# Peptides against a protein of PDB entry 8HF1, part 323

Target 1, 320 residues: chain A of PDB entry 8HF1
Amino acid sequence: NVMLYATKPTEVMVSFPHQEQVLTVTRLISAEIEKFYVSLDLMNIGVQPIRRSKSLQCLRDPSKKSFVKQLFNDFLYQMKEYGIYAASIAIISLIVEFDIKRRQAETLSVKLMHRTALTLCEKIRHLLVQKLQDMTYDDDDDNVNTEEVIMNFSTPKVQRFLMSLKVSFADKDPKDICCLVFVERRYTCKCIYGLLLNYIQSTPELRNVLTPQFMVGRNNISPDFESVLERKWQKSAIQQFRDGNANLMICSSVLEEGIDVQACNHVFILDPVKTFNMYVQSKGRARTTEAKFVLFTADKEREKTIQQIYQYRKAHNDIA

## One batch from the design tools (peptide; made by RFdiffusion4, then SolubleMPNN)

Design b2_p30_8_s3 (from b2_p30_8, 11 letters changed)
Fold by OpenDDE base, seed 4:
Structure b2_p30_8_s3 (fold): chain B 320 residues (1-320), chain A 30 residues (1-30)
Amino acid sequence: as target 1 above (320 residues)
Amino acid sequence: DDEVLLLTFADEELVEPPELDLPPLPPPAT
């Protein structure tokens, strides 16, 4: 019966306007990715050797094409859900990944495929950075990381999230802060981490207050060297957060695998709560007497979100 | 015998982003 004595956190809902910011640059990027998919489908990459790894999960060696499409589809999601500024960070992760895959390519055709994907990412990065610079007087890349640029090129969801952090943590003692930020997707953790680093650095009231870290879910796809590095990094990030060297942790929902994180005073759910498990596990981290559980919802989905939270509260009380 | 029902949290299937239905390639010009 360990669940019964958890101090019930204060649930807070932050609404944001649903703005489909259809910027010309976003349309151009989407069209370039669609054009690339047509080209990718026409690429002959040859028969991939079926790696006979005995795990049933390895039978879906996703076609190297499917994996490339998944990364660009995830990028398009980041751009839509978090905005152009977040997309400028997300594209760097794709550049790094495609450069690694290009270097690891066993065939010239696969190497060329990853090179073409990389060239597209570099073009997308340039279009994004150029758009961020439209608000800057100086052509220097360093000037795009201002609070104003971050806010103006973020979605209303991210704007309200950043404002909520500023209001919650401005000029507080770093020791009094233990914050979790939950996001749906693994790649969002890195994107929001990079955005928060730049935002905190540009915001004097937060610069010496918040020290962010992130956690990525385990890559179940391959027990390769990359997965070992990520597991080591994840363990280090958790330890830094336990030791108080970080006071804000970005987590994906996939971290539901029983990672013992300390009791937090703030839990932010940036993306929709899709499952009862995510609700219980994330809320169960807000264990201090004054703990806040902050939910973000679009205005159009507010009523549905409220109803879902009431259902989860009821289900949780019926189990407790 | 308090059977601790280990609620095996089902691995949430990573919902693959829906494949963008590319419009069918126009038939090869005869």
Scores: peptide ipSAE 0.015, ipTM 0.365, DockQ to the pose 0.024
Fold by OpenDDE base, seed 5:
Structure b2_p30_8_s3 (fold): chain B 320 residues (1-320), chain A 30 residues (1-30)
Amino acid sequence: as target 1 above (320 residues)
Amino acid sequence: DDEVLLLTFADEELVEPPELDLPPLPPPAT
């Protein structure tokens, strides 16, 4: 009788104040994106050839304009949810994507559209970096990656997340750490990964303790749009995490049934738990003795979050 | 007969998850 005691993880809450960062720079960036949308709507890119993907689902190739707007909307979300420092990293991902799309453009009009988007991203990056430098006495780009700058230009949510990592993992043995961080959006994985790299490097207590990786969930809509490079990277990241070469993994999806990730001792849910399935599957990764399942909530949403956790606990107990 | 004791977790009372003890937040960037 091997009683598989499913070690129930300790649920922990981390509350953060709901502060809208009323920064002039964020308003300026939002206004520049809105002006760009007006310009983008006026751009004649012609009738785009519907790529006959061989897959029977006529996935409406999102209009090349719709994809551009989606990336900027995802950026605006990251800037709002994670702050200016995270936005400075997020914008680099847009720069890379628009440069790829610019190079792959089949028409001059589409090439120009991606070029204008790229130019806007470069302007946004400059505005963000300049604002980060306002706290640094020295114009050196390296000085914007300090613990202080990261903390001051992060939202209270991210500040509490970083503090929770520091408190949880300062001066620990790297081998004793197996941490998952769940976020809602795929683009957030890379953004938070870049933020964590800089934070860990600037935080002596974490430099040799945490080695982060990220994993972008499979785009269920089109496995064909996942570049061979992204798939290789995802496999490499998972392997590094399995081999202990990485001890913190950032994920946008609950690791689909079949990503065999080892039992973790920490699971952080950075974004709100939106589904029972996400709750069960993420919590089910915290399987070690004394595993922690850490939930982040805004103070204004605390009561609602508690009630939702209770409903999820009840529903889980009714199925188990 | 390996009775998988499905530990039916009984009526777990609404126990609020404990708050993590964290240092104060820095003042908001102005």
Scores: peptide ipSAE 0.200, ipTM 0.644, DockQ to the pose 0.458
Fold by OpenDDE base, seed 3:
Structure b2_p30_8_s3 (fold): chain B 320 residues (1-320), chain A 30 residues (1-30)
Amino acid sequence: as target 1 above (320 residues)
Amino acid sequence: DDEVLLLTFADEELVEPPELDLPPLPPPAT
């Protein structure tokens, strides 16, 4: 009877200082978004014809305004949780979305609303990029994508995450790396992916070691809203990770049970673990003998996080 | 003079993050 001792991953908790980045630029951006919300509430978009598609019971909030506010609220969350460097990448996704919505607008009022949102995003992008350039002393080097700029304009959470990657993977064989990074929100996957591409390119010890990819779990996206392009891209991303052409995967949800993802040696949880299922399923991807399961917590929330993980471990052992 | 204390990570030895020293759950009482 070979008791296959299920090798439990080593659980690691990285603490970071709770610093509210009180940058003048973040206050200015927040104030511009609040002014835009006041203006948006005053916009008469008219009665949108309720296209009663019977099958799309997805409560399209009939207010196209709610979706605009959601995207800016998600951006404000990215800026607060990950910093102004990550926000400079996140704003590009809003620009693309509002440009698509502007082109697809069925009415002049809706077209004007998305145009006003787009103009605000372009202003925000300029404010962010200008602030990133303020640290480049060399007037000639427009390259805001240095390790120093990325680190200085990232939150303490992101700084500790990037350092944990550097320590864990510096000068390693890329074949020996199978890393998952879990984030809460769909938009965070793209933002952290763009940040990691620039960080890896600017960090010699990680250059040619880490090849990142991202995916958004299918279960969180109604099949009706997934573009054919997004589905093709997700399939390609999963295949690249299976083939070892990508060795770091960023996910906003636990990969469905049917996604046979190779046994990972590292699992990073960049955002707080909010549910028992998220804990068990994400930890269950760290299956190699020396697998690490890494959590990030603010110092002020450290004790509460420890107690919560203890309760999840207890509950998992009571079911097993 | 908003001295955002940029924690310059210069001098902290990147110590391996401490293992969560969660005491082993006692085996279920038989």
Scores: peptide ipSAE 0.018, ipTM 0.460, DockQ to the pose 0.051
Fold by OpenDDE base, seed 2:
Structure b2_p30_8_s3 (fold): chain B 320 residues (1-320), chain A 30 residues (1-30)
Amino acid sequence: as target 1 above (320 residues)
Amino acid sequence: DDEVLLLTFADEELVEPPELDLPPLPPPAT
């Protein structure tokens, strides 16, 4: 009987101001996406041959238009929740996805649809990069990846998250760090991973201290060729994290999917805890005696977040 | 040695999780 000493991690809350930075660029991008949706609805892409792909997702949108809209809606969410810098990374993922879908297009009309989506993504990328460059004197793409640019073009949530990482891990031994970062959405994992790579590289105190990886939920992986690459990548990322070659893992819903990640000393919940299962599973990874479980909340939602965490603590103690 | 005083909250009280002492946010980019 190994007494699972449920070492209760220290719960920490980080508040951030709710600043809707209404930048002109974000309004312009949103308006361009809305115009694109109107155009997309007018596109006659014909009846797509029902490839009996075993994936329930391919059955939901015979037009593939809802998938295109989903990707742009997820991008808009990331831009709003994480800021312009994160959006500049997120848009690259859309470009890659739409280029693959364009190449895999069975019809000229579907190919044109994905091409139009790509053209919009490139326009959005240009608008984002141009806005990041407004703070740089040099037009070189490398100059946009500074700590200052990352911080200034991130939302208060992301700023507080990055500061929390800096304060928590500055000049520490990489071996003493086992960190999980939980996010709600699949695409946020990739976006925050890219942001963290650039932030760590630009932050001397975190250079050679943090080595990030990410994991995406398997249930959201399309059974397409990309899913095989993503599954291989996830397996590699998990192995690197287990071997200590990576010490920070960004996760979305992974624990519910039976991905066994090691016990960690730090767990960051970047997005709101929406379910009791997410709370228990994520908190249950913080198993060291000095483990920290860090929650992020907007100031306006602080009271509600505290009440919700209290309810989850109570419910967990009633089951444990 | 900024000992981040990790307040161990005992189970019973509605003790707010400690706030992590963080430097002030930079002013929003205009």
Scores: peptide ipSAE 0.079, ipTM 0.571, DockQ to the pose 0.243

Design b2_p30_8_s4 (from b2_p30_8, 11 letters changed)
Fold by OpenDDE base, seed 5:
Structure b2_p30_8_s4 (fold): chain B 320 residues (1-320), chain A 30 residues (1-30)
Amino acid sequence: as target 1 above (320 residues)
Amino acid sequence: DKEVLLETFKDEKLEEPPELSLPPLPPPAV
């Protein structure tokens, strides 16, 4: 049990400004998604045959409309919380998912629904990429993956996170790095992973230093959405991290009790710590003598976050 | 303004993320 380890990592709080910079493009994208929801509600998809997939989700939405809305709501959350650059990566995951569902559609109505969703995702992708290109003089798609573009089109939270990585790991030996990054949502793992790949590739000081991987906790995955390929990939990602072939792991859950992850020297919590268990288990991964446990907070929420961490520390000391 | 976003990052020396100087927990009441 990770709770029993008396780890005293250095706890660090990185503040970031709360900028509600509502870019025109984000408003346009949100408005296009809302228009799509109106059209989706008007679509007669009929009664879908309840395939007795043991999935609780197939039972909840026979029309599959709520699942489509969930994916777009998760995208809107990522665009708001991580920025336009992260959204340009997140939309690709929706494109892939809707293309698969379009191909697997048993009815013409479901096929058309997923096609309409896919067309919207392609339009959103174009709007995002075009906005990223507004900083590039050259129309080359590869030019949107520069450190400058990534930084400028990321939220202050993501900017401070990337800067914290650069300061912490610039020109270090990759063997001396064992880093965990915790995020709240499954789709955020993939999004931040793609962002980090591009950032590391564009940042010379991090090239050949950081090798990221991501892992989604099983408990956050409906077993029906976890393809055999995703399960194999997760096992491979864990193994690469254990073998030192990857030195940064992005996780959407506290690593399940029994995932023996090596003692980490850095733990980043990119999203708010919502539970005592999340605090103790994530902090309990920072086990080296010089381990850092880094929290990110908006300036407006700093005091509330400090009070919450104080209560968690007190509760942890009362159990220890 | 694109300029305001760039200026805010250049001149702030990334002060080492402030150590959480949480006030010392009061000693456990015996």
Scores: peptide ipSAE 0.016, ipTM 0.395, DockQ to the pose 0.059
Fold by OpenDDE base, seed 1:
Structure b2_p30_8_s4 (fold): chain B 320 residues (1-320), chain A 30 residues (1-30)
Amino acid sequence: as target 1 above (320 residues)
Amino acid sequence: DKEVLLETFKDEKLEEPPELSLPPLPPPAV
């Protein structure tokens, strides 16, 4: 029981400015998604035959329209919370998912719906990549994956996170690093993983130091095949992290379900701590006094975050 | 025109993040 460990890690809070940067590209993308929702609501998809093997949630929306909207809403959230660079990676995950669903479509109407969603994702990807290229001064280097591009097109939260990684791990022995990064959403694990791969490759001080991996939660309405691949990936990712072949693990809230990850020396909470369980479980991975537990908060939410952490500390001490 | 759309997308770069401060969380008031 993670609650039984008297963990006293060094708790750190990193503040970041909450700037509502309203990029014209983000407004255009949001407007295109809203237009797509109007068109999606007008699409006659009919009632799909319920296959007995699909999760309870596939039973609730036989049209699959709500799931399409959920994926785009998750993308819009990632674009807002992590920036347009992270969004350029996040959109690729949507492209893959809609292409799979287009191929698996049992009806022409559903196939068309997923094709239309896919076409919108390709348009969004082009708009994002074009905006990233606007910063590359050299016409000859199509490489949008530089440290400068990643930093300038990431939100202040992500900038502070990347700086925190660089300061914490530059020129360290990779064997001495056991890092967890907690994020709220499943899809955030994938986009932050892709962002970190590109950032580590662009940052000489980190290239041979950090080997990232990600772990996604079980609670997916994924087809049985995706769920098997994801289970295999999760097992492989956990094993690589246990064997020291990966030293940074990005996790969604699924560490709640009893994934025995080893004791870590660094725990980053990239998203707001919404539950007492998330606080206790994430903090419970930082078992030594030398371990760092790093929280990220907007300056506007700093006081509220501090008060919430004090309430969680008190509640934890009252149970211990 | 593709060009007119490109000029309207010269959005300002994100400001450089200020120096990384990692202040320890204060102990809970006893």
Scores: peptide ipSAE 0.022, ipTM 0.391, DockQ to the pose 0.015
Fold by OpenDDE base, seed 4:
Structure b2_p30_8_s4 (fold): chain B 320 residues (1-320), chain A 30 residues (1-30)
Amino acid sequence: as target 1 above (320 residues)
Amino acid sequence: DKEVLLETFKDEKLEEPPELSLPPLPPPAV
């Protein structure tokens, strides 16, 4: 029995200023979504076909108004938590989702509902991109993907995260990097992945150093076709990360539910640690020599976060 | 880049079932 001396990772807490980004564009977007909800409530989508799948989860017909509202509410959360730049990426995921659902629509009324949602998403995308362009000299869409634009239109949390990546990985050998980034929500994985691709490409010190990948959790809402693609993607992404073809993996809390990822030298928790299990499982991936476990906290919540981590450490030691 | 993200999600677009032909609208009630 080789007792693998689990090298206790160095726990790092990065504080960021609590700044509510009170931008006119975010207010406009929120107001347009609220107006859309009023219009959506008035839409007659007819009787939804009861798909006979006995799983209680199948009661969420993906054509339901509640699901449309959930996607926009998730977008609003991402815009608030990660900033305008991340929101410009997150809106594309909504465009893709609503376009799929528009094509899969069994009725004209449902098709029209998704088309109206798409039109709103394109308007939101335009407002976001236009705001990103306010800092660019050229009207070229590619010019919004600079380190400066990404940083300026990201929340203080995301700014500190990107700075922590740059400081941690600038000019390192890609082989010496095994990084996990934990996020709470599945859609945040795609959003942060797109943000990181652009940030890495715009940052010379990282361009040949970091190769990101992401894992989205299973969509418990659609058991059929989408769940097969997501499963294939998850398997491929995990395999690339195991093979060293990717050295940074973005994952949601689904890694907690039994995805075996290799031991990492860096673990970033981008969102608040809400559960003991999340703390233990995510920290338990930082197992290499000199492994770092990095947490992000707002300055106003720093003390509360410290106390919560202390309770988790205590609980973990009482079980060990 | 929209293209990079759309490429990353191209596989989500490729396996989509063809648009279901909507049944013809019932004739206007006379």
Scores: peptide ipSAE 0.000, ipTM 0.235, DockQ to the pose 0.010
Fold by OpenDDE base, seed 3:
Structure b2_p30_8_s4 (fold): chain B 320 residues (1-320), chain A 30 residues (1-30)
Amino acid sequence: as target 1 above (320 residues)
Amino acid sequence: DKEVLLETFKDEKLEEPPELSLPPLPPPAV
């Protein structure tokens, strides 16, 4: 029954040009990952010891090779969708994850597989950082985190998102801001969070105005030690957002039923709205009188997106 | 109506932030 009194937010659609940034570095990275997949398919990692006690859960876990491919596919997606600056942050998350898995490896073959993945990630990181530095006169790693570098190496979608943040929040009182940013993928939360930290730090008008946090969806799969740290971090991030110590929250899922997130005045949907439920639930977080619900669409998909939103709006009004 | 929806999205032009003329992406260095 909480649906009835929600002030309908202002729905805004921001269009961006569909430019595939044809960088030689992105082609090189894609080719190196493809070569690695061929090598990975040839790797004999042996029969994984079926731990008898977890046998029913382990049958649902993707193969260790499939997981490695998934991470690199997610990286390639992020590089394409968000740009090479975002990719330079995303690759660090892969390095961390593969290093943990390398240390936890029960067999030499699995340890070697994760080591080879790490070596590739380090090469990719170097190629990305070098390309960011090529536009800076100074070899200092700190010089790659400028507003200009972030904007130039971001996709048109991310550029329009950052501009929308700057226009919406420049020189505003931090207490008057309650912003949600929805993304499709868990790893995108971390990537966009890192990008926003650097962008806010390099943008005087947003410095001390926006304090971002992210929320990683609970991996329901393993209540292992990582899940405790992740749960602690999630609780801290949610608490900071409730206390107003953070005023921008990046989420990969609609905050599960029971995360009482305060009424937000801005909701950004950075990725395409794929389902009616995603539309209703994300829009339902924009509850203030002047709340904005902002969507991003490629110019080529604008008409299709408008038609889809119209269908969702109609279906929502028929249920209300 | 679809037209009313299109009008609503037309009038809610985010005031184009003053053209931060992003310098044209330098042509990809050949």
Scores: peptide ipSAE 0.008, ipTM 0.427, DockQ to the pose 0.072

